# Peptides against a protein of PDB entry 4AID, part 119

Target 1, 242 residues: chain A of PDB entry 4AID
Amino acid sequence: FDIKRKTIEWGGKTLVLETGRIARQADGAVLATMGETVVLATAVFAKSQKPGQDFFPLTVNYQEKTFAAGKIPGGFFKREGRPSEKETLVSRLIDRPIRPLFVKGFKNEVQVVVTVLQHDLENDPDILGMVAASAALCLSGAPFMGPIGAARVGWVDGAYVLNPTLDEMKESKMDLVVAGTADAVMMVESEIQELSEEIVLGGVNFAHQQMQAVIDAIIDLAEHAAKEPFAFEPEDTDAIKA

## One batch from the design tools (peptide; made by RFdiffusion4, then SolubleMPNN)

Design b2_p20_1_s4 (from b2_p20_1, 13 letters changed)
Fold by OpenDDE base, seed 4:
Structure b2_p20_1_s4 (fold): chain B 242 residues (1-242), chain A 20 residues (1-20)
Amino acid sequence: as target 1 above (242 residues)
Amino acid sequence: MAEKAARVRETLAKLAEMNK
C-alpha cells in the first residue's frame, strides 16, 4: 500500500489527511481525522459527458453510517433511503463552495461522498467533511480549481475560537462556517446571537486566515499523491456568439 | 497517539465488514 499522509496542528488539534489505504476504486479518496472524529471522502467523476447533458451533474452526499450512530450526538438507526436533516444540510455546506470551482463547460458526472466513520463527541464531522471532500477532489484529477479550506468560528468569552468543540459551542454566541480558496471566501453560513457586524466580519476573516494551513496541507498531499489531471478542454464558448 | 490509531483501525475494520 502506498499510504501518503499529511499531519498539521490546527486550532490546537491534530488534523490528519491520509490517502492510499482505503477506497482505491475512487478517483480520489481521503481519510481525514481530527481528534477522534474520522471521515472518509471519495470523489468519482465520469470520463465522458452524457449525450444531451445540459447542466453540470455534481452530487454531494454527506452520510453518517449506522455503525457510527452510537458515537454521534442524536445519532439513531436511520431508515435507509432518506437523508436526515443534518445530512442534507451538511451535503449543501460541502456542495456550495466546491460547485463554482469546476472548470466552466465541464459536464461530466461528479460524485462526492463523505462518510462519517467515527465521532468523538467533541469535533463536529461537518468541517472535517468539507476539508476531506476538497482533498479528495484535488487528488482525483478532476478539473477542480481547489483546494478549498473550511473552518467553524465560535465566539466564546469575548474571543474567536477556531473549530469549537460541541461543549464550547454551547457557550458560543456565534456559529460561523466559512469555506474558501487561498484567495477568496466562497461560502458563509452563520447563526449569530446579539453580535455586531464587525465581530461577524472579523470572524469571517479569522476563518479565512486559519483555513490557509489546511489549504497548504491539501496542496502538499496532492503534490505527492494526486492522479494526473484529466485531459479536459473547455468548449470554446466564443463559438456560440457567432 | 497509539490508542487513537487503534480506534481508527477498528473503525476501518467495521467499515470493511459492512461492505461484505
Scores: peptide ipSAE 0.015, ipTM 0.452, DockQ to the pose 0.020
Fold by OpenDDE base, seed 5:
Order: structure tokens, then C-alpha cells, then sequence
Structure b2_p20_1_s4 (fold): chain B 242 residues (1-242), chain A 20 residues (1-20)
């Protein structure tokens, strides 16, 4: 198998992005690992638009499967067939920054699926899932204007912490999730207790700076493993309004 | 192989310019 791997040190942890071992039937597929947390992201897109398709049909599904449930907090209470609250929230968290980065006028179906394969009880799969989804899209050949990076920022003992552990998060006054491109912040989600706007804005900037290494890692992986870009020319929607 | 990597870089660069 043509297996490509990128490994970086990120926030004192090893991030691994791998493609070519699993889910090769997808347009893009990335196995991402941070600590002992492991996710599989797959991207699949239709090669034609459906007749009468009027909106961009992007679906993002984050899932924590029952086989990993023994290592996932709250996993024992998941009924098969309905997303948990966490799975619904993380699916939206991944969707928000990637949706605006598709080429305008692209209305082919796109499905992103992020599956948690392993959880270490230290590294939350959400950030890793965002990174993996970005990488899978960049590998797919879809007209996706990524990559995005992502980071969680904590505030512990008067300092920013990149991707705090679940134990460090208990002492954190901030749960700040940021996603962005190399040039822009695309999404901020924050739970903040008694912090100044200056600290929060500093946290967004810190996240955006720290995610550049991830963006560069996705680019390097894509340079070695991406499919040919899908030939898509957006219909000139301005010509239909004249 | 080198030509594919160059096309991917060119595509990613064009994509980055369109996002500016």
C-alpha cells in the first residue's frame, strides 16, 4: 500500500497524520493520532450535481463508535443509531469552518465522516477530528480551499495552554476552540469564566499561531498523497441574473 | 511524482490566494 505519514511535535505531543492504510475507497482518508487518541476522517464527494440541487449538500458526521465506548467518557450510554449531544456538537464544530471554504457554486454532495477509533482519556478527539477532516478534504481532490487548522486553548495558572488534557481542563478558566486557515480565523467557540476580552483575544491569536504547524503538516501530506484536483468550473451565477 | 506535488502546491497556492 502507498502509505504516507506526516509526524510533528505539537504542544508537547506527537501528532501523526497517515493516509493509504485504511478507507482507500474514500476520496480522502486520514488516520490521525495525538497521544493515544485515534480518529479516522473520510471525505467523499459526488462527481456530479443532482438535478434540481439548489444548496451545497455538505454533511459532517462525527461519531464515537461502541467499540471505543469503553475508553470514551459517557460512551456506555450511547444508543446505536442516534448521535449523542457531543457527537452533534462536534459535527457542527467541524462543519462551521470547512463549509465556507468550498468553491462558490459547487453543489455536489460532500460527506465528511470522523470516527473515533481510540481515546486516551487525555486528548479530546474533537480537535484531532477537525484536523483529520481538513486533511481528508485536502487529499480528496474536492474544490476545498483549505486546509484548516484547529486548536483548543486553556487558561491555567495565568498562562495559555495548547490542547489541554482533560485533567488540565478541570483547572482551566477557558475552553477556547479555534479553527482557521493560514491567513484567517474561521471559527471560534468558547466557554469562558471571568476572563478579560484581552485574554480571550490573546487566546484566539495564540491558537491561530499554534495551528500553523498543523496547516503546514496537512499541506506537506497533501503534496505527497493528494488526488488530482476535481475539474470543477463554477457556473457564472451572475450571467443567470441578467 | 514531482509533477503531481507541484500541481498540488500550485492548487493550494491558488486556493490560498482566493481566500485572501
Amino acid sequence: as target 1 above (242 residues)
Amino acid sequence: MAEKAARVRETLAKLAEMNK
Scores: peptide ipSAE 0.022, ipTM 0.594, DockQ to the pose 0.496
Fold by OpenDDE base, seed 1:
Structure b2_p20_1_s4 (fold): chain B 242 residues (1-242), chain A 20 residues (1-20)
Amino acid sequence: as target 1 above (242 residues)
Amino acid sequence: MAEKAARVRETLAKLAEMNK
């Protein structure tokens, strides 16, 4: 197996991004680990557009399967066949920042699947899933203008905390999820308790600064492991108006 | 390896320029 791995220290934790061992049939596949939380992201894209396809058919599916359910909070109540509220929310958190980063006019089907393989009860797989999905897309050869980074920011004891543990989050006055590129914030989602707008904006900036190490790690992995870019030229819609 | 890295960066740069 041609296994490529990138390891960084991130927020006092080891982040590992690995490709080449699992899901080799996907266009991109990344096994991501933080602590003992493990996710598999896969990206698959169609090599042609369906006849009459009018919109960009991106599907993002975050899932916490039964093999991880013994370590996942609330795993005892998973009715087979419907996403949980968490799975639905995290699927949207991944979709929102990646959707606008596809080349305009690209209407080939794209499927991103993030599967939680293990949960440590400290590190939430949502941020790890966002990072893994970004990495899988960058490896795929799809016309995706990533990578995105992602971070959760807490406010604990009057300071910003990068990717707080589930226990630190109980004491946090902020649950701030940010995703962005090297140059821009693409998505913010926040739950805030009695904090000023200044602290929240500072949290967005802190998240964007801290995610640069992840963006750089995805780029380094892609330089070594990415497929050849899919040749896509958007139809020059401006040339048809002349 | 260096040539592949250059092609990836060049493609990402081209894609970024096409979406401006």
Scores: peptide ipSAE 0.022, ipTM 0.591, DockQ to the pose 0.817
Fold by OpenDDE base, seed 2:
Structure b2_p20_1_s4 (fold): chain B 242 residues (1-242), chain A 20 residues (1-20)
Amino acid sequence: as target 1 above (242 residues)
Amino acid sequence: MAEKAARVRETLAKLAEMNK
């Protein structure tokens, strides 16, 4: 097994990104751990475009499987066949920042699957799932202009808190999820209680600064473990304006 | 190993420039 691992301290927690142990059939696969929360992200892409494909066929599927449900709050025996509201929302949170980062003209099928393997009841798998999906895409060789980082920001006792625990979030006046590249914010999702625009904008900036360590960790992992880049040339859009 | 890491760094740099 050629196992590669990156470990960083992030917001007072250990973040681990591991590849090469599991899901070797995927183009990219990352086991990500924060605290005792564990997710598996896999990225698979088609090596050719389907005839008549007119749009970019990206699918993102976040799933909380029943084997992890012994530690997942509200882990009732959900009947097989439809994603929960949470799984649908988190799938969209992962999709939104990654979709615009594929090279223009790339219309090969891409599937990202994030599976929660363990939950510690402190660290939400959504942020970890975003990070793991970004890492899996960077390892895959797909024409993805990542990595993205992600962070949750709370506002507790008049201060920003990076990735607050589920218990700290009960005292938080802000639930701010940010995703971005090294250079740009790509997505903001926020629930806010009676805070100024200045505090909110400061929270977005704080998130973007704090996610740089994650972006750097994904780059370091990719330098050691990424597949060869898939040979794809973007469509010359300048030839249509002449 | 070193040549692969160099190709990955070059590709990530090119992709980052295309996202600017």
Scores: peptide ipSAE 0.046, ipTM 0.696, DockQ to the pose 0.541

Design b2_p20_2_s1 (from b2_p20_2, 15 letters changed)
Fold by OpenDDE base, seed 5:
Structure b2_p20_2_s1 (fold): chain B 242 residues (1-242), chain A 20 residues (1-20)
Amino acid sequence: as target 1 above (242 residues)
Amino acid sequence: SAAEHAARYRAYLERLAAYN
């Protein structure tokens, strides 16, 4: 096994991104850990476009099917069963920021699957899942103009809190999820309780600043472990409008 | 080498960025 690992301190917690041990048949696969929460992200893409494909066929599936300790499934995870409301929501949270980052004209099927393997009941696997999905795509060789980072921001005792625990969130007046690239915010999702726009905007900026360390960590991992880029040339879309 | 791999990945990112 050629295992590559990146470890950073992030918001007072250790974030670990690992590849090469699990789901090796995927185009990209990342095991991400924060605290004792563990997720596996896999990215798989078709090496050809389907005949008549007119849209970009990206599918993102997040699943919280807890595996018993020591049961790390090998393989590409397929959607099992009907998703919960949370699973549906988080699947969209992952989809939204990554979808626009594929090269225009790429219409090969892409499937991202994020599986929660372990949950510590402190660190929500959604942010970790976003990070892991980003990393898996960057490792895959797909024409993905990532990475994205992600962060949750709370507002507790008049201060921003990066990736607040579930217990800290009980006291938080803000649940702000931000995803972005190094250069841009790509997605904001927020639930706020009587906070000023200034505080919310400050939270977005705080999130974007704090996620840079994650973006850099994904880049560092990809520099060491990414597959060779898939040979894709975008179609000249100007020729289709004539 | 690891350095060559890193350089190829960076060049790939630059290429992708040029498509935007």
Scores: peptide ipSAE 0.319, ipTM 0.834, DockQ to the pose 0.653
Fold by OpenDDE base, seed 3:
Structure b2_p20_2_s1 (fold): chain B 242 residues (1-242), chain A 20 residues (1-20)
Amino acid sequence: as target 1 above (242 residues)
Amino acid sequence: SAAEHAARYRAYLERLAAYN
């Protein structure tokens, strides 16, 4: 087994990104751990475009294992078949920042699956899932102009908190999720309680600064473990306008 | 080598950035 691992300290917690042990049949696969929360992200892409494909066919699926009632907050006994509201929301949170980062003209089918393997009831797997999905895409060889980083920012006792625990979030006046590249913020999702615009904007900047360590960690992992780049040449769309 | 692999990955990122 050629296992590659990157470990960083991030917001007072250890983030581990691992590849090469699980899901080797995927184009990219990353096991990500923060605390005792563990997610597996897999990326698979088709090596050809379907005839007549007119849009980019990206599918993102976030899944939480049906633990017995009480091991996943908000985890009702998910009847086999339909994603929960949380799974649907987190799937969209992962989709939104990654979709625009595929090279224009790439219309091969791409599937990203994020599976929660373990939940510690402290660290929410959504941010970890975003990071893992980004890493899996960077490892895959797909024409993805990532990585993205992601961060949650809280406001507790008059200070920004990076990736607050579920218990810290009960005292937080802000739930701010940010995703971006090294150079740009790609997505913001926020719930705020009576905070100034200045504090919220400061939170976005704080998130973007703090996610640089994650972006660097994904790049370092990819430098050691990425597959050979897929041979993709975008059709010269300028030649079709002539 | 590991260094050659890293160089290929960086060159790929540079190529992708040229499409922006």
Scores: peptide ipSAE 0.478, ipTM 0.913, DockQ to the pose 0.729
Fold by OpenDDE base, seed 2:
Structure b2_p20_2_s1 (fold): chain B 242 residues (1-242), chain A 20 residues (1-20)
Amino acid sequence: as target 1 above (242 residues)
Amino acid sequence: SAAEHAARYRAYLERLAAYN
């Protein structure tokens, strides 16, 4: 097996990105670990456009499977066949920042699947899932202008906390999820308890700064493990700028 | 080589960025 692994320290925790062990049938596949939370992200894309395809057909599916239910609070009550509210929300959190980063005119089907394999009850798999999905796309050869990073920011005892644990979040006045590229913030989702706009904006900046280490880690992994780029030529959009 | 692979990946990212 040609296994490639990148390990970084991130917010006082070890982040591991691994490829080459599992899901080899995917265009990109990344096993991501933070603490004892483990997710598998897979990216698959069609090598041709469907006849009459008018829009970019991206599907993102975040899943907390039943085999992880013994490690995920409330996992025992999931009815088979419909996404939970959490799975739907996290699927959107992953979709929103990645969708605009595909090359214009690319209308081949893309499927991103993020599966929670293990949960440590401290580290939420949503941020890890965003990072893993970004990495899987960068490895796939799809015309994706990533990577994205992601971070959750809390506000505890008058300070920003990067990727606070579920227990730290109980004391947090902020639940701020940010995703972005090296150069830009792409998405912000926030739940705020009576904090100033200045603190919230500072949290966005903090998140964007802290995710650079993750972006760099994905780039380093891709430099060693990415597939050859898919041969895609976008339509000449310069004719629209004239 | 690993260095050649890295260079191809960087060149691909630069090419993609030019289309935006």
Scores: peptide ipSAE 0.237, ipTM 0.822, DockQ to the pose 0.722
Fold by OpenDDE base, seed 1:
Structure b2_p20_2_s1 (fold): chain B 242 residues (1-242), chain A 20 residues (1-20)
Amino acid sequence: as target 1 above (242 residues)
Amino acid sequence: SAAEHAARYRAYLERLAAYN
C-alpha cells in the first residue's frame, strides 16, 4: 500500500490525515484522526456529465455508522435509513463551503461521504469531517479550488478556545463553526449566549487564522498523494453570448 | 518524482484559479 500521512499539532491536539489504506476505489479517500475520534472521507466524481444536466450535482453525506466505537448514548435510536438531525446538519456544514469552490460549468456528479468510525467523546467529528472531506476532494483530481479548513471556536473564561472538547463546550458561551480557504471565510455557523458582535467577529478571525495550519497540511498531503488532475475545460460561456 | 508531482498539483490549482 502506498500510504501517505500528514501529522500536525493543532489546538493542542494531534491531527492525522492519512490516505492509501482504505477506500482505494474512491477518487479521493482520507482517514482523519484527532484524539481518538476517527472519520473516513471519500470523494467520487463522474468522469462525464449526464445529458441535460442543468445544475451541479453535488451530494454530501455525513454518517455515524452503528459500528462506530464510542457513540454518544442516545444515537442508537436512529431508525435505519434516515439521517439524524446531527447527520443532516453536519452534511450541510460540509456542503456549504465546498459547493462554491468547484469550477463554474463543472456539472459532473460529485459524491462526498464522511463516515464516523470512532468517537472519543471529547472531539466532535463534525470539524474533523469537514477537514477530511476537503482533503479527500483535493486528492481526487476533481476541479475543486480548495482546500478548505475548518475550526470550532468556543468562548471559555473570557478567551477563545480552538476546537473545545464536549466538556469545555458545556462552559462555552459560543459555538462558532467557521470554514474557509487560505484567503477567505466561506461559511460561518454560530450559536451564541449573550456575546457582543465584536467577540463573535474576533472568533471568526481566530478560526480563520487557526485553520491555516490545516490548509497547509492538506496541500502538503495533496502534493504527495493527489491523483492526476481531471481534464476539465469549462465551456466558454462567452461563446454562448455571441 | 515527489517534486514533479507537487509541481503538477500547484499548476492545476493555478489553472483552476484562472477559471474563476
Scores: peptide ipSAE 0.458, ipTM 0.915, DockQ to the pose 0.741

Design b2_p20_2_s2 (from b2_p20_2, 11 letters changed)
Fold by OpenDDE base, seed 2:
Structure b2_p20_2_s2 (fold): chain B 242 residues (1-242), chain A 20 residues (1-20)
Amino acid sequence: as target 1 above (242 residues)
Amino acid sequence: SLEEHRRRVREYLERLAAYN
């Protein structure tokens, strides 16, 4: 196995991105770890477009496996074969920032699957899943103009907190999830308790600054482990709608 | 700059609010 690993300190925690050990049948596969929370992201893309495909067929599936249910809050009641509310929400959270970053005119099927393998009850796998999905896409060779980073920002004791633990979030006046590229914010999702717009905007800025280390880590991993870029040339007709 | 970043963030949030 040609295992590549990138490790960074991020918000006072160790983030590990690993590839080459698991899911080698995927175009890209990343095992991401923060604390004892572990996710596997896989990216697969079709090498051809289906005849008559009019839209970009991206599917993002976030899943918390039943074998991890003993470590996942609310995992006890997962009906086999139907996503939970959380799984649906997180799938959308991952989809939103990545969808616009595919090259225009690319209409090959893309499937991103994020699987929670372990949960430590401190570090939420949603942010980790976003990071892992970004990394898996960057490794895949798909025409994805990433990476994205992601961060959760809390407001605790009058300060921003990067990726607060589940316990710290109980004391937080803000749950702010941000995703973006090096240059742009792509998505914001927020729940806020009586905070000024200035604090919220500052939180988005803080998130975007803090996620740069993750973006750089994904780039470094990709430099060592990415597949050759898929040869894709958009047809001239799709370039006009840019 | 930090100011340019804050401006872009604000413009993004304003756009999001217009779509919601």
Scores: peptide ipSAE 0.013, ipTM 0.419, DockQ to the pose 0.031
Fold by OpenDDE base, seed 3:
Structure b2_p20_2_s2 (fold): chain B 242 residues (1-242), chain A 20 residues (1-20)
Amino acid sequence: as target 1 above (242 residues)
Amino acid sequence: SLEEHRRRVREYLERLAAYN
């Protein structure tokens, strides 16, 4: 197997992005690890548009499989068939920042699947899933104007904390999830406890600064492992709104 | 070649970044 791996230190933790070992049938596939939390992101896209397709058919599915249930908080036997509330929320968190980054006029079906393979009960797989999905899309050859980075920011003992552990989050006055490109914030989701707007805005800026290392890591991985870019020419009609 | 592939990937990513 031609395994490519990028490893960075990120917020005092080791982030590993790996491709080439598993899910090789996907257009892009990334195994991402932080601590002992492990996610697999796969990206698959159709090589043609369906006749009469009028919208961009992107599906994002975040899932925590039952085989990982012994290592997933709550241990609930997921009834086969319906995503949990958490899975639905995280699927949306991943969808929101990536959807606007596809080239305008691209209406081929795209499926992103993020599977939690292991949970360490410290590192939440949502941020890791966002990073892995971004990396998988960048490797796929799809016309995706990524990468995105993502970060969670806490506020603990009067300081910003990058990707706080689940235990640190109990003491945090902020749960701020940010996703963005190198140049732009694409998504903010926040739960705030009695903090000033200045601290929250500072948290967004902190997140965006801290995710640059992840963006750079995805770019480096893509330079070594990405598929050939899909030959997509936008129809001339969409060029008029530039 | 691998170098040509890397170049094309880089050029593609740079073009995409310029549209942001």
Scores: peptide ipSAE 0.042, ipTM 0.682, DockQ to the pose 0.481
Fold by OpenDDE base, seed 5:
Structure b2_p20_2_s2 (fold): chain B 242 residues (1-242), chain A 20 residues (1-20)
Amino acid sequence: as target 1 above (242 residues)
Amino acid sequence: SLEEHRRRVREYLERLAAYN
């Protein structure tokens, strides 16, 4: 197997991004690990546009497999079928920051699937799933102008905490999820308990700063493992000025 | 460069924090 791996220390935890071992049939596939939480992200894109396709057909699916359910709080036997509320929400969290980063005019079908393989009950697979999806897209050759990073920020005892554990989050006055590129914040989701706007904005800034290490790690992985970019030229009307 | 990029991002975020 041509396995490529990037390992970084991130918020006092080890983040591992691995490609080349699993889901080799995908355009991009990344196994991401933080602590003992493990996710597999796959990216697949069509090599042609469907006739009459008038919108960008991106589908993002976050899934928690039944074998991981024994380690997922509230994870009753997910029958194969309808996504849970959590799966739906996390799928949207991943979709939102990546959707605008595709080259304008690209209307080939893109499918991103994030599968939780293991949960350690400390590290939430949503952030890890966002990172893994970003990495998988960067490896795929799709015209994706990533990477994105992601981070969760808590506010515990008057300080920002990067990717708080599930237990630390119970004491947190903030659940702030941020995703962005190296240059820009692309998405913010927040649940806040009586905090000033200054603290919240500081949290966004903190998240954006902390995710740079992840962005750099994805770039490093892509430099060693990315497929050749898919030959796509947008129509002149869709050329985003660089 | 990546370093110049990081600088620009920091400067942008600092400006956003000053406006809010």
Scores: peptide ipSAE 0.015, ipTM 0.437, DockQ to the pose 0.042; fails the geometry check
Fold by OpenDDE base, seed 4:
Structure b2_p20_2_s2 (fold): chain B 242 residues (1-242), chain A 20 residues (1-20)
Amino acid sequence: as target 1 above (242 residues)
Amino acid sequence: SLEEHRRRVREYLERLAAYN
């Protein structure tokens, strides 16, 4: 097995991105670890477009599996067959920033699956899932103009906190999730408790700055493990040069 | 850019081919 691994220190925690051990049948597969929270992201794309395909068929599915549920808060109430509210929300959270980054005219089916394998009760797998999905797409050869980074920002004791623990979040006046490329913020989701716009905007900037290390880590992993880029000629050539 | 990413991947594949 040709296992490639990138390890960085990020927000006082070790982030590990690994490929080559699990889900080798996928176009891209990344095992991401932060603390003892572990997610597997897989990216698969069709090598042809379906006849009459009018829209880009991207599916993102975030799943917290039952085997991990013993360590996942609220995991006990998962009825088989329907995504939980959390799974639905996180699937959308991952979808939103990645969807616009596919090359225009690409209408092959793309499936991104993020599976929570382990939860440490400190590190939320949503941010880790976003990072892993980005990495898996970058490794896949799909015409994805990533990577994206992601970060959660809290506001605790008058300071920004990168990826606050679940316990720190109880004291946080902000739950700010940001995703973006190296150059642009692609998505902001926020829950704010009586904070100024200045603090919130500062939080977005802080997140975007702090995610650069993750973006660089994904690039480094891709330079060492990415598959051959899919031969695709976009209708809009101007979009590739960006 | 996607082009820059593709360049990096090509360079990687070329390096791998040289070691195999």
Scores: peptide ipSAE 0.050, ipTM 0.651, DockQ to the pose 0.061

